# Ledger of designs, part 285: peptides against a protein of PDB entry 5KEZ

Target 1, 320 residues: chain A of PDB entry 5KEZ
Amino acid sequence: NVAIYNPFRPWWERYQPVSYKLCTRSGNEDEFRNMVTRCNNVGVRIYVDAVINHMCGNAVSAGTSSTCGSYFNPGSRDFPAVPYSGWDFNDGKCKTGSGDIENYNDATQVRDCRLTGLLDLALEKDYVRSKIAEYMNHLIDIGVAGFRLDASKHMWPGDIKAILDKLHNLNSNWFPAGSKPFIYQEVIDLGGEPIKSSDYFGNGRVTEFKYGAKLGTVIRKWNGEKMSYLKNWGEGWGFVPSDRALVFVDNHDNQRGHGAGGASILTFWDARLYKMAVGFMLAHPYGFTRVMSSYRWPRQFQNGNDVNDWVGPPNNNGVI

## One batch from the design tools (peptide; made by RFdiffusion4, then SolubleMPNN)

Design b2_p28_5_s2 (from b2_p28_5, 15 letters changed)
Fold by OpenDDE base, seed 5:
Structure b2_p28_5_s2 (fold): chain B 320 residues (1-320), chain A 28 residues (1-28)
Amino acid sequence: as target 1 above (320 residues)
Amino acid sequence: TWEEKHQEYYNAGFSLALYPLENRKRYA
């Protein structure tokens, strides 16, 4: 991914890929392989956060300022380490003036235009699908158990399916023969927009952002919410079917401010209430649960926003 | 910055979803 130095090595640089090489601030491919092996040997499975919707931001300077030293040029859409070129992006499909998503009520913009300036890959192309599948298959062969698909809302479900259909079975050294990778898709569907979580059920589980948002309001006792209302928690609250839901109290995005779920989201900053929420989540049978492991950073609020929301995990001069 | 625009995306998602979500909730 790109190496950003202003601000200094933010967490979100990880979501701006320039190659599919396994070189990041967390380590190299050999170190990753060793970690996967050690984890699998004790029954701990690894799921990769796969960023396959886009490459880096269109405004990032060309050069070799990346975690693996690979050259890239966002201006010309040149990513030779893949390789991708201008033919592999949706610039021509996006019809907005800016090239970015401007209207989230337009599903075609949401999927064909750039998410906040991130260069949008043309996932309709078999070449692009194959390069992504190659990346994911390499990880499968290493021994990962599955994937979180980042920004799935911004990809056509059929394109995702086409990629998934190219994937290998899981590594038989640790998984039963014929096992398929576990897939969960980040789809922010709180209602009110044309893209629905149900559009993605055929590909795997989806993130249920209603869960953390509503649980937060209940435990905070906001808007007259009562614990007794949790009697029909899950589908009774309008959530997706339990067998399609991945549930969580918070994630790395919405713990940093008023993201999906807003101020209702409980985090480690609200220690007691957060423990209550996580305890309830783990006790209740609805959905597949994910527990957050995060870190503290020096929050500094200006005009209601944390100006230090970019701060990544504790590191030594950028190395984690 | 990218971070600022990213925040706008999530904020917009929350605001658009508020009423529809509340409308579908069933109390027991």
Scores: peptide ipSAE 0.024, ipTM 0.594, DockQ to the pose 0.062; fails the geometry check
Fold by OpenDDE base, seed 1:
Structure b2_p28_5_s2 (fold): chain B 320 residues (1-320), chain A 28 residues (1-28)
Amino acid sequence: as target 1 above (320 residues)
Amino acid sequence: TWEEKHQEYYNAGFSLALYPLENRKRYA
């Protein structure tokens, strides 16, 4: 991915890929392979956060400022390490003046325009689908068990399906023959927009962002809400079907007040309430549960905003 | 009733977000 130095190596640089090389601040391919092997050998499975909707931001300077040193040029849409060119992006499909999503009530903009300037891949093209599938298959062959598909809301469900249809069975060294990768898709559906979580049920599970948001409100006792109202927690609260839901109390975005859930989201900063929420989640049968493992950063609030919300994971073993 | 109150709270929406959804990812 792009190496960002202002601010200094933020967490969000990880979501700006310039290649599909396994060479980031999380480690190199050998280290990753070693970790996957060790985990699989003791029954711990690995799921990869796959960033396949886009490449890096259109405003990032061209050059070799990337975690694996690969050259890239956002201006000309050149990513030779893949390779991608100008033919592999949705620039011609997006009809907004900026090239970015301007109206989230327009499903075509949401899927064909750039998310906050991130160069939007033309996933309708078999070439692009194949390059993504090759990346994911390499990970499958290493021994991962599945994927979180980042920014799935911004991809056409049919394009995702086309990619998934190209995937290998899981590595038979650790998984039964014929096993398929576990897929869950990041779709932020809080209502009020044309794109729905149900659009993606055919591809796998979907993140249910209503879960953490509503649970946070209840645990915080906001607006007179009571724990007794959780009697029909799950589908009874308008959530997606349990067998399609991946549930969580917080994620890296809303832990920082970004995106879905707002201030209702419980985090480790609210230790007691957070433990209550996580405990409830793990005890309740609704959905497939995900527990957050995060880190502290030096929060500095100015005008209600944390100016240090960019701070990435701690690194004491070298910086690449 | 419980059912009515439940629906009311469900329909009340979500707490205020510090940042809009479209700002969850940044570029430089």
Scores: peptide ipSAE 0.039, ipTM 0.537, DockQ to the pose 0.047
Fold by OpenDDE base, seed 2:
Structure b2_p28_5_s2 (fold): chain B 320 residues (1-320), chain A 28 residues (1-28)
Amino acid sequence: as target 1 above (320 residues)
Amino acid sequence: TWEEKHQEYYNAGFSLALYPLENRKRYA
């Protein structure tokens, strides 16, 4: 991915790929392979956060300022380390004046235009699908158990399916022969927009963002909400079917006090309430559970917003 | 009642999002 130095190595640089090489702030491919092996050998499975909707931002300077040193040129859509060219992006398909998503009530914009300037891959092209599948298959062959698909809301479900259909079975050194990768898709569906989480059920599980938002409201006792109302927690609250849901109290995005769930989201900053929420989640049978492990950062609020919400995990001069 | 509250969520769609979460994607 791109190496960002202003601000200094933010967490979100990880979501701006310039290649599919496994060399990042977390380590190189050999170290990753070693980690996967060690984890698998003790029954801990690895699920990769796969960024496949886009490459880096269109305004990032061309050069070799990346975690693996690969050259890239956003202006010309040149990513030779893949390789991608201008033919592999949706620039001509997006009809907005800016080239960015301008209206989230327009599903075609949401999927064909750039997410906050991030160069949008033409996932309808078999070439693009194959390059992504090769990346994911390499990970599968290393021994990962599955994937979180980042920004799935911004990809057509059919394109995702086409990629998934190209995937290998899991590595038989650790998984039963014929095992398929576990797939869960990040789809932010809190209602009010045309894209629905149900559009993605055919590909795997989806993130249920209503879970943390509603649970936070209840535990915070907002608007007269009571714990007794959790009697029909799950589908009874309008959540997706349990077998399609990946549930969580917070994630790295909404932990920063905005986005899906807003101020209702419980985090480690509210330690007691957070423990209650996580305990409830783990005790309740609804959905596939995910527990967040995060870190403290020096929050600085200006006009109600944390200007340091970019701060990444503890690191040694950028190396995690 | 809690039933009525839940039905309200179904009808209106539930969102406590103050800002679009997609804005987390940034570049420099």
Scores: peptide ipSAE 0.065, ipTM 0.588, DockQ to the pose 0.030; fails the geometry check
Fold by OpenDDE base, seed 4:
Structure b2_p28_5_s2 (fold): chain B 320 residues (1-320), chain A 28 residues (1-28)
Amino acid sequence: as target 1 above (320 residues)
Amino acid sequence: TWEEKHQEYYNAGFSLALYPLENRKRYA
């Protein structure tokens, strides 16, 4: 991915890929293989956060400032380490003036335009699908158990399916022969927009963001919410079917969120309430649970915004 | 910046969350 130095190696640089090489702040491919092997040998499975909707930001300077030193040029859409070229992006398909998503009520913009300036891959192309599948298959062959598909809301479900149909079975050294990768898709569906979580049920589980948001309001006793109302927690609260839901109290994004809706999210900063929420989540049968492991950073609020929300995990001069 | 836009996206999403859920909530 892109190596960002201003601010200094933020957490979000990881979500700006320039290649599919397993060479990042966390280590090289050999180290990754070693970790996967060690984890698998003791029954701990690895699920990779797969960033396949996009490459890096359109405004990033061309060069070799990347975690593996690969050259890239966002301006010309040149990612030779893949390789991708200008033919592999949705520049001509997106019809907004900025090239970015401008209206989230336009499903076509949401899927064909750039998410916050991130170069949007043309997932309709078999070439692009195949390159992504090759990346994911490499990980499968190493021994990962499945994937979180980042920014799934911004990909057409059919394109995702086309990629998934190209995937290998899991590594038989650790998984039963014929096992398929576990897939869960990050889709932010809180209502009010045309893209729905149900659009993605055919590909795997979907993140249920309503879960953390509503649980936060209940635990915080906002708007007259009571714990007794959790008697029908799950589908009774309008959440997706349990067998399609991946649930969580917080994630790396909404942990840094604030303002309307975002403020309801419980995090480790509110330790007591957070423990209550996580405990409830783990005790309740609804959905497939995910527990956050995060870190403290020096928060500095200015006009209601944390100016240090970019700070990544503890590191040694950028190396995690 | 990318970060600001990213945060705006998620904040905007969450701001739309509560009202639709309140209407669909069923009480035992």
Scores: peptide ipSAE 0.021, ipTM 0.574, DockQ to the pose 0.058

Design b2_p28_5_s3 (from b2_p28_5, 17 letters changed)
Fold by OpenDDE base, seed 3:
Structure b2_p28_5_s3 (fold): chain B 320 residues (1-320), chain A 28 residues (1-28)
Amino acid sequence: as target 1 above (320 residues)
Amino acid sequence: TWEEKHEQYYNAGFSLARLPLEQRKKYA
């Protein structure tokens, strides 16, 4: 991914890929292989956050300032380490003035335009699908158990399916023969927009962002909410079917006040309430649960926003 | 449902919250 130095190595640089090389601030490919092997050997499975909707931001300077030293040029859409070129992006499809998503009530814009400047891959193209599948298959062959598909809302479900159909079975060294990768898709559906979580059920599980948001309001006792109302928690609250849901109290985005849920989201900053929420989540049978592991950073609020929300985990000069 | 009553609130919150993050991603 792009190496960002202003601010200094933010967490979100990870979501700006310039190649599919397994060489990042977390380590190189050999170290990753070693980690996956060690984890699998003790029954801990690895799921990769796969960023396949886009490459880096269009405003990033061209050069070799990346975690693996690969050259890239956002301006010309040149990513030779893949390789991608101008033919592999949706620039020609997006009809907005900015080239970015401007109206989330337009499903076509949401899928075909850039997410806040992130260069949008043309996932309709078999070439692009194949390059992504190659990346994911490499990870599968290493021994990962599945994937979180980042920004799935911004990809056509059919394109995702086409990629998934190219995937190998899981590595038989650790998984039963014929095992398929576990897929969960990040889809932010709080209602009110044309794109629905149900559009993606055919590809795997989806993130249920209503879960953390609504649980937060209940635990915080907002709007007269009571714990007793959780009797029909899950589908009874309008959530997706349990067998399609991946649930969580918070994630890296909404922990920082961004993404779905707003101020209702409980985090470790509110330790007591957070423990209550996480405890409830783990005790309740609805959905597949995910527990957040995070870190403290020097928060500084200005006009209601944390100006240090970019701060990544403790590191040594950018290396974890 | 509770969801329906609070849908607009959460959607508004999400929209406001994601804009700065997405803008950062654009320049990263």
Scores: peptide ipSAE 0.025, ipTM 0.560, DockQ to the pose 0.074; fails the geometry check
Fold by OpenDDE base, seed 1:
Structure b2_p28_5_s3 (fold): chain B 320 residues (1-320), chain A 28 residues (1-28)
Amino acid sequence: as target 1 above (320 residues)
Amino acid sequence: TWEEKHEQYYNAGFSLARLPLEQRKKYA
């Protein structure tokens, strides 16, 4: 991915890819392979956060400022490490003046335009689908168990399906023969927009952002909410079907106060309430649960905003 | 509807989280 130095190596640089090389601040391919093997050998499975909707920001300077030194040129849509060119992006499909999503009530913009300047891949093209599938299959062959598909809301469900149909079975060294990768899709659906979580049920599970948002309000006793109301927690609260839901109290985005759920989201900063929420989540049968493992950063609030919300995870193995 | 009542929990800043704070403000 792009190496960002201002601010210094923020967490969000990881979501600006310039190649599909396994060479980032998390480690190199050998280290990753080693981790996957060690984890699989003790029954711990690995799921990869796959960024396949886009490449890096359109405004990033061309050059080799990337975690693996690969050259890239956002201006010309040149990503030779893949390779991608101008033919592989949705520039011609997006009809907004900026090239970015301007109206989230327009499903076509949401899927064909750039997410905050991130160069939007033309997933309708078989070539693009194949390059992504090759990346994911490489990971599958290493021994990963599945994927979180980043920014799924911004991809057409049919394009996602086309990619998934190209995927290998899981590595038979650790998984039963014929096993398929576990797929969950990041879709932010709190209502009010045309794109719905149900659009993606055919591809796998979907992140249920209503879960953390509503649980937060209940635990915080906001708006007269009571724990007794959790009697019909899950589908009874309007959430997606349990077998399609991936649930969580917080994630890396909304942990920083600007995500879906707003201030209702409970985090480790509110330790007691957070433990209550996580405990409840783990005890209740609704959905597939995900527990957050995060880190502290030096929060500094200015005008209600944490100016240090960019701070990335601790690093003790050198800056790469 | 339930969805309408809970729309207040939606934050446009979520999708903008991948940009620096100052850039996010531009789109707010």
Scores: peptide ipSAE 0.024, ipTM 0.527, DockQ to the pose 0.086
Fold by OpenDDE base, seed 4:
Structure b2_p28_5_s3 (fold): chain B 320 residues (1-320), chain A 28 residues (1-28)
Amino acid sequence: as target 1 above (320 residues)
Amino acid sequence: TWEEKHEQYYNAGFSLARLPLEQRKKYA
């Protein structure tokens, strides 16, 4: 991915890929392979956060400022390490003046235009699908158990399915023969928009962002909410079917206070309430649970916004 | 920053989460 130095190595640089090489601030491919092996040997499975909707931001300077040193040029859509070219992006398909998503009530914009300037891959193309599948298959062959598909809301479900159909079975050294990768898709659906979580049920589980948002409101006792109202927690609250849900109290985005769920989201900053929420989540049978492991950073609020929300995990000169 | 823009994207339409349960049902 792009190496950003201003601010210094923010967490979000990881979501701006320039290649599918497995060398990042977290380590190189050999180290990753070693980690996967060690984890699998003790029954701990690895799920990769796969960023396949886009490459890096369109405004990033060309060069070799990347975690693997690969050259890239956002301006010309040149990513030779893949390789991708201008033919592999939705620049011509997106019809907005800016090239970015301008109306989130327009599903075609949401899928075909750039998410906050991130170069949008043309997932309709078999070539693009194949390159992504090759990346994911390499990971599968190493021994990962599945994937979180980042920004799934911004990809057509059919394109995702086409990629998934190209995937190998899991590595038989650790998984039963014929096992398929576990897939969960990041889809933010709090209602009111045309794209629905149900559009993605055919590809795997989806993130249920209503879970953390509503649980936070209840635990915080906002608007007279009571724990007793959770008696029909799950589908009774309008959530997706349990067998399609991945649930969580917070994630890296909404932990910064302005993500999906807003201020209701509970985090480690509110330790007591957070423990209550996480405990409830783990005790309740609804959905597949995910527990957050995070870190503290020096928050500095200006006009309601944390100016240090970019701060990544503790690191040694950018290396985690 | 990119991060700020990313957060702004997620802020859209989240006001419903702050409404009482009975009121939220009206928008379901």
Scores: peptide ipSAE 0.015, ipTM 0.468, DockQ to the pose 0.058; fails the geometry check
Fold by OpenDDE base, seed 5:
Structure b2_p28_5_s3 (fold): chain B 320 residues (1-320), chain A 28 residues (1-28)
Amino acid sequence: as target 1 above (320 residues)
Amino acid sequence: TWEEKHEQYYNAGFSLARLPLEQRKKYA
């Protein structure tokens, strides 16, 4: 991915890929392979956060300032380490003046335009699908158990399906023969927009962002909400079917104040309430649960926004 | 609904969080 130095190595640089090479601040491919093997051998499975909707931001300077040293040129859409070129992006398909998503009520914009400047891959192209599948299959062959598909809302479900159909079975060294990768898709659906979580059920599970938002409100006793109302928690609250839901109290985005429910989201900053929410989540049968492991950073609020929301995990001069 | 009223902001926040602060300000 792009190496950003201003601010100094933010967490979000990881979501600006310039190649599918397995070398980042976290380590190289050999180290990753060794980690996956060691984890699998003790029954711990690895799921990769796969960024396949886009490459890096269009405004990033060309050069070799990347975690693997790969050259890239956002201006010309040149990513030779893949390789991608200008033919592999949706620049011509997006009809907005800026080239960015401008209206989330326009499903076509949401999927064909740039997510806040991130160069949008043309996932309708078999070439692009194949490059992504190759990347994911390499990970499968290493021994990962599945994937979180980042920014799934911004990809056409059919394009995702086409990629998934190219995937290998899981590595038989650790998984039963014929096992398929576990897929869950990041889809933000709080209602009011044309894109629905149900559009993606055919590809795997989806994130249920209503879960953390509503639970936070209840635990905080906001808006007259009561714990007794949780009697029909899950589908009774309008959430997606349990067998399609991946649920969580918070994630890396909304713990920084941008996520569903805003201030209602419970995080480690609210330790007691957070433990209550996580305890409830783990005790309740609804959905597939994910527990967040995060870190503290020096928050600095200006005009209601944390100007240090970019701060990544504890590191040694940028190396994690 | 409350969720619908905040959806646009929520999505914008998620998206903008992946950009440097200086770039995010351009969308404010």
Scores: peptide ipSAE 0.020, ipTM 0.536, DockQ to the pose 0.104; fails the geometry check

